Peptides against a protein of PDB entry 2Q3Z. Designs and how they scored, part 22

Target 1, 272 residues: chain A of PDB entry 2Q3Z
Amino acid sequence: YVLTQQGFIYQGSAKFIKNIPWNFGQFEDGILDICLILLDVNPKFLKNAGRDCSRRSSPVYVGRVVSGMVNCNDDQGVLLGRWDNNYGDGVSPMSWIGSVDILRRWKNHGCQRVKYGQCWVFAAVACTVLRCLGIPTRVVTNYNSAHDQNSNLLIEYFRNEFGEIQGDKSEMIWNFHCWVESWMTRPDLQPGYEGWQALDPTPQEKSEGTYCCGPVPVRAIKEGDLSTKYDAPFVFAEVNADVVDWIQQDDGSVHKSINRSLIVGLKISTKS
Target 2, 254 residues: chain A of PDB entry 2Q3Z as posed
Amino acid sequence: YVLTQQGFIYQGSAKFIKNIPWNFGQFQDGILDICLILLDVNPKFLKNAGRDCSRRSSPVYVGRVGSGMVNCNDDQGVLLGRWDNNYGDGVSPMSWIGSVDILRRWKNHGCQRVKYGQCWVFAAVACTVLRCLGIPTRVVTNYNSAHDSNLLIEYFRNSEMIWNFHCWVESWMTRPDLQPGYEGWQALDPTPQEKSEGTYCCGPVPVRAIKEGDLSTKYDAPFVFAEVNADVVDWIQKSINRSLIVGLKISTKS

## One batch from the design tools (peptide; aimed at target 1 I155 W174 S261 L262)

Design b2_p14_4_s2 (made by RFdiffusion4, then SolubleMPNN; from b2_p14_4, 6 letters changed)
Fold by OpenDDE base, seed 4:
Structure b2_p14_4_s2 (fold): chain B 272 residues (1-272), chain A 14 residues (1-14)
Amino acid sequence: as target 1 above (272 residues)
Amino acid sequence: KEIIDDSLLERPVG
């Protein structure tokens, strides 16, 4: 039996798909109020309350704000991300079973960032918030998800003559990555881009100076329209990046090869 | 020490 406020989030790997139950709890007591607080502490509100409030009828605007505010980067956002397995001073990302506890902790501690989250936690909280605000939203999991840092639509590995990866591995492919898709019209774009919009609240790259991502029409990503705001190249790369190996030889020569064994992107959308 | 299931955590491939 699955309640309307309950769902599943897909994790694991492309070969071994797993899922966890998640309580989104968008209709639980006080959650809407917390979502409104989230809006009221966002940087745009603090800068110009009137302007911010006047734009809250736009799911495009709100979606982008929520994407930024679910993470605590750059603002008084909800979650602090951590990926180094050092969670002793907080809550392990794996410990969360729903969005409600996270949001309540955030609010009850004076909008202090909650430790810790990873992609599915960010996505789930964003999903809750957006649903609370009346925006149809679903969590999406993408296996072999690329993190392109320089917007060249490539994941580049530098390797020695033995094929061993060198460097700090700044660009990477995640075993899985979660974000959300929200249903909205896009009056700010040319006709035809209404529908599902990708939003990524995990702080991966800055968009216009803030760790946020989207909304970008899923259609734009599918059609390869990288000029479509917001952040189309980044989202496109998450699901479509090519992997390139730069192999350096002893003599200093470098060989470029396309790694076709690493297939980026396998997106699974939850029911909504 | 908590039991870590790597399949439930984001990890770089490779």
Scores: peptide ipSAE 0.407, ipTM 0.812, DockQ to the pose 0.282
OpenDDE base, seeds 1, 2, 3, 5: peptide ipSAE 0.405, 0.381, 0.373, 0.381; ipTM 0.809, 0.777, 0.792, 0.780

Design b2_p14_4_s3 (made by RFdiffusion4, then SolubleMPNN; from b2_p14_4, 6 letters changed)
Fold by OpenDDE base, seed 3:
Structure b2_p14_4_s3 (fold): chain B 272 residues (1-272), chain A 14 residues (1-14)
Amino acid sequence: as target 1 above (272 residues)
Amino acid sequence: KEIIDNSLLEKPLG
């Protein structure tokens, strides 16, 4: 998890699982230096360098910083996400074969955001950075991954009498979504939550004002302990949300229907 | 020519 430089990332769909090879390249020349630059341009460092540096011995702290800095939202982060199939002014997310080129481009362009990434690109870059910093990390893929926007553990669709979705989808389910899990102790939590911690660098929801997510103990998610920092409800929903349809009738009445055709969550953990 | 598999893109389910 820390020594391997090549691996696979799972993509596709729940029924048609695919994978691509990925070069994480954490030991390639200059990559560690770039990871250190990433830390040195993070908002917490810019606000108070001494405080930030004093906390870099904590994988919990560093993991959270990296989660935020891999995306360019809110800061001088690495990647700009795009999902509308319009990549003409950058690099298609599908074109990347490793983290090294992305990180080098970011640094060489003055820490300017790299266009473009999607979930597996964000996850892979985060994995590289965390491994560089000595944190055992793996990429995970969750099929039918929910994006809960209002922290109610539901994906809610509003539909007309014909079943057509009304308005823009605020909440959604991804065909697949990637994030990372990092191994660390959690001295900031009650005993028993050491081990794999979920971190999600794809900008989906803000956590304490920043587009970042985690770390949250995988055990907490498994056991349904949603009080556990960080972002347990969101991560829990990614793998366990229920889907509800609100069907509006002509008379203005609304019918609640549980959508059992959309089953959220099928998580695959990698071994490299 | 690079082969693009759109099934590998992250996208919303219906």
Scores: peptide ipSAE 0.377, ipTM 0.809, DockQ to the pose 0.280
OpenDDE base, seeds 1, 2, 4, 5: peptide ipSAE 0.360, 0.365, 0.366, 0.373; ipTM 0.803, 0.806, 0.807, 0.805

Design b2_p14_4_s4 (made by RFdiffusion4, then SolubleMPNN; from b2_p14_4, 6 letters changed)
Fold by OpenDDE base, seed 1:
Structure b2_p14_4_s4 (fold): chain B 272 residues (1-272), chain A 14 residues (1-14)
Amino acid sequence: as target 1 above (272 residues)
Amino acid sequence: KEIIDDSLLEKPLG
């Protein structure tokens, strides 16, 4: 989780699980320096360098910073996400074979955002950075991963009387989604929440005003303790959301129905 | 020329 530089990332779908090799390369030349630059350009450092630096001994703090800085939303972060299959003005997310090239491109171009990433790219880069900083980290893949936008732990679809989905889906379920889990103690929480913490660098929802997610104890998610910082409801929903259909009736009424055909969440943790 | 499997892209279900 710290020493391994090469690993596999799981992709595909729940029905057809695939994987790719990935070079995390946390010990390659210059990568640690780039990770330190990443910290030094984060908004908290720019606001108050002394305060930021004083908190870098906390893997909780650092993990949250890295989660925010791996994406270029809100800051001078590393990667720009794109999911519309139009990558001609950059690099296709599928073209990357490791974190090293991405980080080097970012640094060598004056911390300009790298085009483009999707979830596994974000997760892999975050994994590299966190490992560089001494935080045991692994990439996690969740199949049928929900994106809850209103924090109600549901994925909601609106349907007509014939069961047809109306308009564009606001909330969605990904075929797969990747994030990272990092091992750390949680002195900021009640006892018992040490261990694996989920962090999600893919920009999905804002947390305290920034596109970042976590750390949140995996245990808290398993036990349904949604009061646990950070972002427990969102992460919980990624793996546990129920799917609800709001069905419009002919009389104008709306019926709520649980969609049992769409099962959210099949998480696979990796060794690297 | 490398053949890229676009099935490996992250996509919405359904």
Scores: peptide ipSAE 0.410, ipTM 0.815, DockQ to the pose 0.257
OpenDDE base, seeds 2, 3, 4, 5: peptide ipSAE 0.398, 0.402, 0.405, 0.400; ipTM 0.813, 0.818, 0.821, 0.815

Design b2_p14_5 (made by RFdiffusion4)
Pose (drawn by RFdiffusion4):
Formats: sequence, C-alpha cells, structure tokens
Structure b2_p14_5 (pose): chain A 254 residues (1-148, 151-160, 170-248, 256-272), chain P 14 residues (1-14)
Amino acid sequence: as target 2 above (254 residues)
Amino acid sequence: GVEELPVGTPGADE
C-alpha cells in the first residue's frame, strides 16, 4: 500500500470485470517534489500557510487535501473531468497507463488542471500522491447495474450520477478526531463536485461509518454512502424496485 | 481503459 509502484484498477462491469494495470510511480524522479508543491498551492496553505504546515502532522488533514487537490474546484487542481467522448483539447481518460505523466504535465503548466480525467484517473493520481507521502492507499472500484421503460434509467441516461462503475481510494490511518473505533480504512473520493460545504470533497470517511450508516461522521459520509447504496421503491397500487442495483463487487488489488 | 457510462446507457453492461 506504500511501496508497490504498479497495481490494478478495475473497470468494465460487475459481470465482466476488467483489470487495467497502472503505474502509480510514486517514487519516480520529481514526483515527491511535485507532491510537496501540490500541498503548498492548496487553498488552506494560501489562507494560512503556518497552520497548513502544522496540520501536515495529520494523515486526515493530508489525505483530505491530497485527494481533494486532484480534482479541485479551484483552477490549481490536478485534473479536469469530462465524460462526453470529446477529448480533443487534450488526452483521453482511457489512454493513461500511469499517474506520473499527468503529475509532470500539471507541474509544467503552472499547476493548471490537465485534461482530462474520469473517476479512475482521479483515483489513480490520488493513490500516487498519497503513497508518495507515506499514507497506505489503495484504489477501489464499485460496480452498479441496471435492468431495463424505467423512468429511473431515463432520468440518468438523458455529476452525481450512478455509473456502470465508480472508483475512489481508501487510506489507512487512526481517527483521534472521531469517536473511538474508526481507525483503519478511510474512503477518499477525488471526483469533481465539492458542493455541499467545505474546502474539499469527499472524505476521509471511515469505511466502517459507511457500512454502519453512521452518516454524521466527518468527512462527507453521505456522499460515499450514496455511491454504494440506493433505495428504490415502486408504488403501482409499495414495492422494492430492482431496476437499479448499486454497490456490487467492490474490488481492489490483492 | 474503459469509458465511464451512466447506468442504462448502451454499453454499460460491458
């Protein structure tokens, strides 16, 4: 979770899982410096640099800023999202085989966002950043499935959508800032929309808080709970509707 | 890689 520089990012579908190899490259030349630069341009550093550097004692603080800076609403984030099959301005999300070239591009262009990312690109870059800084991190994929004239499927078909698959990262740490027993894997989601409140979204939120439905636990628990849960009910006339099943075959490299 | 699609979209089952 710290030292291995290549891994797998799972894509495809719940029935046909694809394992896409990836070069996280966290110890390649210039990557650590780029990661320290990423921290020094984060909005909390601009607001109070002395405090920001002091808070870097915490993997909760750093994990939040690190993952949060990958797809940042501010112009100094690492990547820009796009899902319309129109990637001519820059580089397709399906082209990358690693996080390194993106990080290097980002540094060389005045810390401007690199076009383009999709959920697994953001998650992959977050893994590289956090592994470089020493926070044990893994990329995770969740799969969702539809069964087909449903209004539910139409509403979605035609960025908090429910996708065929969605990726995020999990990082390992204690949570002295929370009630006891929430140490371990924390979910961090670097996909784009920081929207409700706060400098960043989403996480870190303990995986256990998600499983337990304890959605008052910081940070951004409802956003992560929504990626792995969806409750759908019909009233033809009360009935459970399985036209949409969310939270299947959640996967990571062994 | 694989394109990320909304559920129900053609090709989302692939």

Design b2_p14_5_s1 (made by RFdiffusion4, then SolubleMPNN; from b2_p14_5, 6 letters changed)
Fold by OpenDDE base, seed 3:
Structure b2_p14_5_s1 (fold): chain B 272 residues (1-272), chain A 14 residues (1-14)
Amino acid sequence: as target 1 above (272 residues)
Amino acid sequence: GVEQLRVGEEGWDK
């Protein structure tokens, strides 16, 4: 989880699982230095360098910083996400084969955001950075991954009488989504939550005002303890959300329907 | 063909 520089990232769908090779390259020349630059340009460092540096011995703190800095939202982060198939002014997310080129591009262009990433790219870069910083980390893929936008542990679709989704912004389920799990103790929590912690660097929802997610104990998610910081409800929903359809009829009436065809969550963790 | 795709958003009458 720290020494392995090459690995695989799972993609595709629950029924048709695929993978791609990925060069994490945490020991490549200059990569550690870039990771340190990443820490030195994070908003918390810029606000109070002394406080930020004093907390860098905490993998909980560092993990949260990294999850925020891998995306360029809110800060001078590494990657700009894009999902609309318009990648002509950058690099297609599907073109990347490793983290090293991404990190080098970011640093060499004055910490300018790299175009473009999607979930596995964000996750892979985060994995590289965290490994560089000595935190055992693995990429995780979750098939039929839910994106809960209102923190109610539901994916709610508003539909017309024809089942067509209504509204400009709708909650959604991805065919797959990637994030990372990092091994750490959790002295900030009650005993028993040491071990794998979920971190999600893909900008999906803000956590305490920043597009970041976690760390949250995998155990907490498994046991349904949503009181644990950070972002337990969101991560829980990614793998456990129920799906509800709100069907509006032509007369204005609304019918609530539980959608049992859309099964959320099938998580696969890598072994390296 | 490895990009993220939304699922379950298609209309029922199509």
Scores: peptide ipSAE 0.312, ipTM 0.813, DockQ to the pose 0.310
OpenDDE base, seeds 1, 2, 4, 5: peptide ipSAE 0.226, 0.259, 0.238, 0.237; ipTM 0.762, 0.774, 0.750, 0.753

Design b2_p14_5_s2 (made by RFdiffusion4, then SolubleMPNN; from b2_p14_5, 4 letters changed)
Fold by OpenDDE base, seed 5:
Structure b2_p14_5_s2 (fold): chain B 272 residues (1-272), chain A 14 residues (1-14)
Amino acid sequence: as target 1 above (272 residues)
Amino acid sequence: GVEQLPVGAPGSDL
């Protein structure tokens, strides 16, 4: 989890699991220095360097900073996400073979955002950075991963009487989503929440005003302790959200459609 | 492809 530089990232769908080889490269030349630059350009450092540096001994603090800084939302972060198949002004997310080239490009272009990433690219870069900083980290893939935008633990689809989806499809299920799990103690929580912590660097929802997610104990998600910081409801929904199809009639009446057995969540953790 | 894609959209090969 700290020493392995080569690995696999799982992709595809629950029915058709795929993987790609990935070079995490956390011990390649200059990568640690780039990870330190990432910390030194974070908004908390820029606001108060002394306070930020004093907290870098906490993997909880560092993990949360890294989850925010791997995406370029809100800050000088590493990657710009794009999902519209228009990558002509950058690099296709599907073309990356490792974190090293991404991090080097970011640094070499004056900490300008690298175009482009999708979930596994964000997760893989976060994994590299966290491993560089001595935090045991693995990439996780969740198939049929929910993105709950309204914090109700539901993925709701509204349909008209003809079965046509209404609205902007704000709530969605991904064929797969990737994030990271990092091993750390949680001295900021009650005893028993040490171990794997979920962190999500893909910019999906804001946490405390920043596009970051976690760390949240995997145990808390498993046990349904949604009060546990950070972002337990969101991460819980990624793996456990219920899907509700609503049929809205012209009279404004709303009826639940027959439960589509869209099973949210099939989590695979990497062993490398 | 290996793209992250929405599931449940009409016409997605689920």
Scores: peptide ipSAE 0.242, ipTM 0.767, DockQ to the pose 0.463
OpenDDE base, seeds 1, 2, 3, 4: peptide ipSAE 0.030, 0.024, 0.024, 0.024; ipTM 0.711, 0.666, 0.692, 0.665; seed 2 fails the geometry check

Design b2_p14_5_s3 (made by RFdiffusion4, then SolubleMPNN; from b2_p14_5, 7 letters changed)
Fold by OpenDDE base, seed 5:
Structure b2_p14_5_s3 (fold): chain B 272 residues (1-272), chain A 14 residues (1-14)
Amino acid sequence: as target 1 above (272 residues)
Amino acid sequence: GVQQLRVGEEGSDL
């Protein structure tokens, strides 16, 4: 989890699980220095360097900073996400084979955002950075991964009488989604929440005003303790959201139906 | 290559 530089990232769908080889490269030349630059350009450092530096001994604090800085939303972060298959002005997310080239490009271009990433790219870069900083970290893939946008633990589809999805389709399920789990103690929580903590660097929802997510104890998610910081409801929904269809009839009546055909969540944790 | 896709998108396998 700290020493492994090469691994696999799981992708595809629950029915057709695929993987790609990935070079995390946390010990390659200059990568640690780039990780330190990442910390030094984070908004908290820019606001108050002394306070930020004093908190870098906390894996909880550092993990949250890294989660925010791996994406370029709201800051000078590493990666710009794109999902529309139009990658001609950058590098296709599917073209990356490791974190090292991404981090080097970011640094070498004056901390300019790298185009482009999707979930596994964000997760893999975060994994590299956290490992560089001495935090045991693994990439996790969740198939049929929900993105709850309104914090109700539901994925809601509006449908007509024929079952066709209506509206803007804001609520969604990904075929797969990747994030990281990092091993740390949680002195900021009640006893028993030490261990694996979920962190999600893909810019999906804001947490305390920044596109970041976690750390949240994997145990808290498993036990349904949604009061546990950080972002327990969101991470819980990724793996456990219920899917609801709101079926509107021609007469304007609405019927609520639980969609049992769309089962959210099949999490695979890597062993490396 | 494998792309992250929303449910309902072509090739999502959902």
Scores: peptide ipSAE 0.420, ipTM 0.869, DockQ to the pose 0.509
OpenDDE base, seeds 1, 2, 3, 4: peptide ipSAE 0.413, 0.415, 0.403, 0.419; ipTM 0.866, 0.870, 0.860, 0.868

Design b2_p14_5_s4 (made by RFdiffusion4, then SolubleMPNN; from b2_p14_5, 4 letters changed)
Fold by OpenDDE base, seed 4:
Structure b2_p14_5_s4 (fold): chain B 272 residues (1-272), chain A 14 residues (1-14)
Amino acid sequence: as target 1 above (272 residues)
Amino acid sequence: GVEQLPVGAPGWDK
């Protein structure tokens, strides 16, 4: 999970799993230097360089920084996300074939955000950066991945009596979503949470004011320990949220329908 | 396609 430079990222849907080849390229010339620049432009470094540098020996700290810096939200991060099929002023997220070009573009343009990324692009770049920094990391794909915006562990749809969606509901389920898992100890937690930690660099929700997510022990998610830092409820919801359909009648009555056809959270961990 | 798309609502799953 550190040595492999070439791999595959799983995409598509639960019923139709697809993959693309990806060049992580963590050992290519200049990539490590770019990763170090990424650390040197992070908000915590800019606020207090000495403190930031003193904490770079912690994969927990570094992982969280990288999660935030791979996206350009709130900082001079690497990628700008876009999902509306308007990519004319940049590169379509579907066009990328590796992390190297993205990182080089970012650095060569004065740490200007690269347009554009979607989940697998964010995850792949994060994977490259973390591997460069010596943190064993893999890309993870989760099919039917929930985006819970209010931390209630539910994805709620509102429909009228005719089954038509009412209002622009921001909560949604992705056909797939990618993030990374990194291997690290968790001295900041109770014993037993060492191992794979989920980190999500796709800007979805703010964590302590910054678009970042994790690290959170995969074990904590499996065991339902939602009090475990960082961002356990959000990550838990990605793989476990329940779907609720609210049907609103013309008379104002509302009743709940359970969606049995959709299973949230089919996670695949990559081997490369 | 391979792009990330919302599902679960009419018109979202493409």
Scores: peptide ipSAE 0.242, ipTM 0.754, DockQ to the pose 0.451
OpenDDE base, seeds 1, 2, 3, 5: peptide ipSAE 0.020, 0.024, 0.021, 0.023; ipTM 0.646, 0.654, 0.653, 0.659

Design b2_p14_6 (made by RFdiffusion4)
Pose (drawn by RFdiffusion4):
Structure b2_p14_6 (pose): chain A 254 residues (1-148, 151-160, 170-248, 256-272), chain P 14 residues (1-14)
Amino acid sequence: as target 2 above (254 residues)
Amino acid sequence: SHTPIDYNHPEDSS
């Protein structure tokens, strides 16, 4: 989770899982410096640099800023999202085989966002950044499935959608800032929309808090709970509707 | 039988 520089990002569907190899490249030349630069341009550093550097004692603080800076609403984030099959301004999300070239591109262009990312690209870059800084991190994929004239599927078909698959990262750490027993894997979701409140979204939120439905636990627990849960009920006339099943075959490299 | 989700704006797979 710290030292291995290549891994797998799972894509495709719940029935036909694709394993896409990936070069996280966290120890390649210039990557650590780029990661330290990423911290020094984060909005909290601009607001109070002395405090920002002091808070870098915490993997909660750093994990939040690190993942949060990958797809940042501010112009100094690493990547720009796009899902309309129109990637001519730059580079397709399906083209990348690693995080390194994106990070280098980002540095060389005044810390401007690189076009384009999709959920697994953001997650892959977050993994590189956090692994470089020493926070044990893994990329995770969740699969969702539809069964087909449903209003539910129409509403979505025609960025907090429910997708065929969605990726994020998990990082390992204690949580002395929370009630006891939430140490371990924390979910961090670098996909775009920081929207409810706060400088960043989403996480870190303990995976256990998600499993337990303890959605008051910081940070951004409802956003991660929504990626792996959806409750759908019909009233033809009360009935459970399985036209949409969310939270299947959640996967990571062994 | 459940199938993959299909949208006009996809989350692409490599």

Design b2_p14_6_s1 (made by RFdiffusion4, then SolubleMPNN; from b2_p14_6, 9 letters changed)
Fold by OpenDDE base, seed 2:
Structure b2_p14_6_s1 (fold): chain B 272 residues (1-272), chain A 14 residues (1-14)
Amino acid sequence: as target 1 above (272 residues)
Amino acid sequence: EHKPIELDYPQLSA
């Protein structure tokens, strides 16, 4: 988890699982220095350098900072996300083959955001950074990954009497989504939550005002302890959300239906 | 690529 520089990232869909090779390259020349720069340009450092530095011994703190800094939302982070297939002014997310080039580009351009990333790119870069900083980390792929936008642990669709989706489809389920899991103790939590912690650097929802997510114990998610910091409800929903259809009938009545055909969550953790 | 799933039209249960 720390020593492996090459690996695979799972993609595709639940029915058609794919993978791509990825060079994490955490031990390549200059990468550690870039990771340190990443820490030194984070908003917490800029606000209070002494306080930020004093907390860098905590993998919980560092993990959360990295989660926020891998995306360029709210800060001088590494990657700009884009999903509309318009990548002509940058690099297609699908063209990246490793984290090293991304990090080098970011640094070499004065910490200017790199265009562009999607979930696996965010996750892979986060994985590289965390590994560089000595935190055992792996990329995780979740198929049929829910994006709960209103923190109700549901993906809600509005449908007419014919079952056709109505409205803007604000809530969604991704074919796949990637994030990272990092191994760390959680002295800030009750005993038993040491181990793998989920961190999601893809800018999906704000956590405490910043586009970041986690760390949250994988155990807490598995056990349904949604009170566990950080962002347990969001991560829980990614892998466990129920899908609800609000069906409007021709008479104007609305019925709630649980959509059991859409199964949210099939998580695969990399073994290497 | 990372994208929303295609929505099927499953039978809805009350």
Scores: peptide ipSAE 0.292, ipTM 0.736, DockQ to the pose 0.075
OpenDDE base, seeds 1, 3, 4, 5: peptide ipSAE 0.233, 0.245, 0.029, 0.031; ipTM 0.700, 0.714, 0.643, 0.661

Design b2_p14_6_s2 (made by RFdiffusion4, then SolubleMPNN; from b2_p14_6, 9 letters changed)
Fold by OpenDDE base, seed 1:
Structure b2_p14_6_s2 (fold): chain B 272 residues (1-272), chain A 14 residues (1-14)
Amino acid sequence: as target 1 above (272 residues)
Amino acid sequence: DHKPIELDFPQLSA
């Protein structure tokens, strides 16, 4: 999880699993230096360099910083996300075949955001950076991945009397979503939460005011310990949310129904 | 590519 530079990222859907090769390239020339630049332009360093540097020995701290800095939201981060198929002023997320070109472009253009990324690109770049910094990391793919906006562990759809979905469908389920898991101890938590920690660099929700996510122990997610920092409810929902239909009735009342046809979560961890 | 499941619309932070 540190030494492998070439790997695969799982994509597609639960029914039709696909993969792409990816060059993480953590040992290629200049990549470590770029990762260090990433740390040196993060908001915490800019606010208090001494404090930031003193905390870089903590993979918990570094992981959270990297999660925030891989996306360009809120900071001078690496990638701008885009999902609307309008990529003419940049590079299509589907065109990338490795992290190295992305990181080099970012650095060579004065830490200007690279256009464009989607979840697997964010995850792959984060994986490269974390590996460069000595943190064992793997990309994971979750099929039928939920995006819960209000931390109620539900994906909610509003339906009219005919069952047609109404509104903007702000809460959603992705066919697949990628993030990373990093191996670290958690001295900031109660004993037993060492091991794989989920980190999500795709800018989905803010955590403590910044578009970042994690680290949260995979164990905590499995055991349903939603009090565990960071962002346990959100990550839990990605893999476990129930889908709820709010159905308007003829009398104006609303009926709550569990949608059992939509099952959230099928996580696959990569071996490289 | 990254697509929502049927009946969902992709909406993420910009």
Scores: peptide ipSAE 0.025, ipTM 0.670, DockQ to the pose 0.153
OpenDDE base, seeds 2, 3, 4, 5: peptide ipSAE 0.023, 0.188, 0.029, 0.022; ipTM 0.635, 0.706, 0.707, 0.651; seeds 3, 4 fail the geometry check

Design b2_p14_6_s3 (made by RFdiffusion4, then SolubleMPNN; from b2_p14_6, 10 letters changed)
Fold by OpenDDE base, seed 3:
Structure b2_p14_6_s3 (fold): chain B 272 residues (1-272), chain A 14 residues (1-14)
Amino acid sequence: as target 1 above (272 residues)
Amino acid sequence: DYKPIELDYPQLSA
C-alpha cells in the first residue's frame, strides 16, 4: 500500500466492472517535494504555520488536509472537477494515466488548479500524496454510490402522480464512485477504530466548511456508528443509503415509497 | 466510457 507505484482503478458498473492502469508514481523524482508544497499552501498552514506543522505527525490531521487539498474548492488545491463532457479548455479526466503529470502540472503552474478531474482522478492523486507522506493508502471503488446532500441517509426523488421525476435531481446515485482508504490509528476516538479510514477528495459536500471528507473508520461505517468523526453519515450514505420516492398527487397529498429495486453500495478495494 | 454516470432509475407505475 506504500511501495507499489503502479496499479489499477476499478470503474464501469456493478454488472460490468472495468479497470484502468494507473501510475501513482509516489517515488518518482520531485513528487515528495510537491506533496510538501501541497501541505505548505493549505489554508491551515496559511492561517497558522506553527500549529499546522505541529500537527503533521498525525495521519488523521494530514489525511483531512489532503482530502481538502486534492480538490481546488476553497483553496489552492490540485484539481478542478468537471462532469459535463466539456473539457476543451483543459485535459479530459479520461486522458490521465497517472498522478505524476497532474501533480507536476499543478506545481509547475504556480499551484494553479489542473483541469480536469473526476472521482477516480481525485482518489488516485490523493492516494499518491498520502503514500508519499508515509500513509498506507488504497483506492476504493463503490458501485451504485449514493450522493446524499442533506445528511438524512436517503436518496430522495420527487415524482408526480404518474411516477415521473419532477425537476432536477438534487441527489443521485453514481454507477461508480472512487475514494481512498488509509491505514491509521485513531487516538482521537474510542479504542477499536484503528485501521482503514475512508477519505473522499471529490468535492461532493462540505465538511466543517471545506470540501473534504474523512477520515472516518471503515469499521464505524460497517457497524453503523455514525457519531464518529469525520463525516460518518455522508460516507455511510454512499454505501448504504435508502432510496425514497415522494409521489405527489394532484390534491396535494404526498405518498412516501421506499424503492428496493435500487441497491446502493458495492465497495471494491484494491490489494495495493 | 469510464466516467461515472447517474444510474437509470426505474420509473414507478401509477
Scores: peptide ipSAE 0.085, ipTM 0.703, DockQ to the pose 0.074
OpenDDE base, seeds 1, 2, 4, 5: peptide ipSAE 0.027, 0.025, 0.026, 0.028; ipTM 0.642, 0.621, 0.635, 0.590

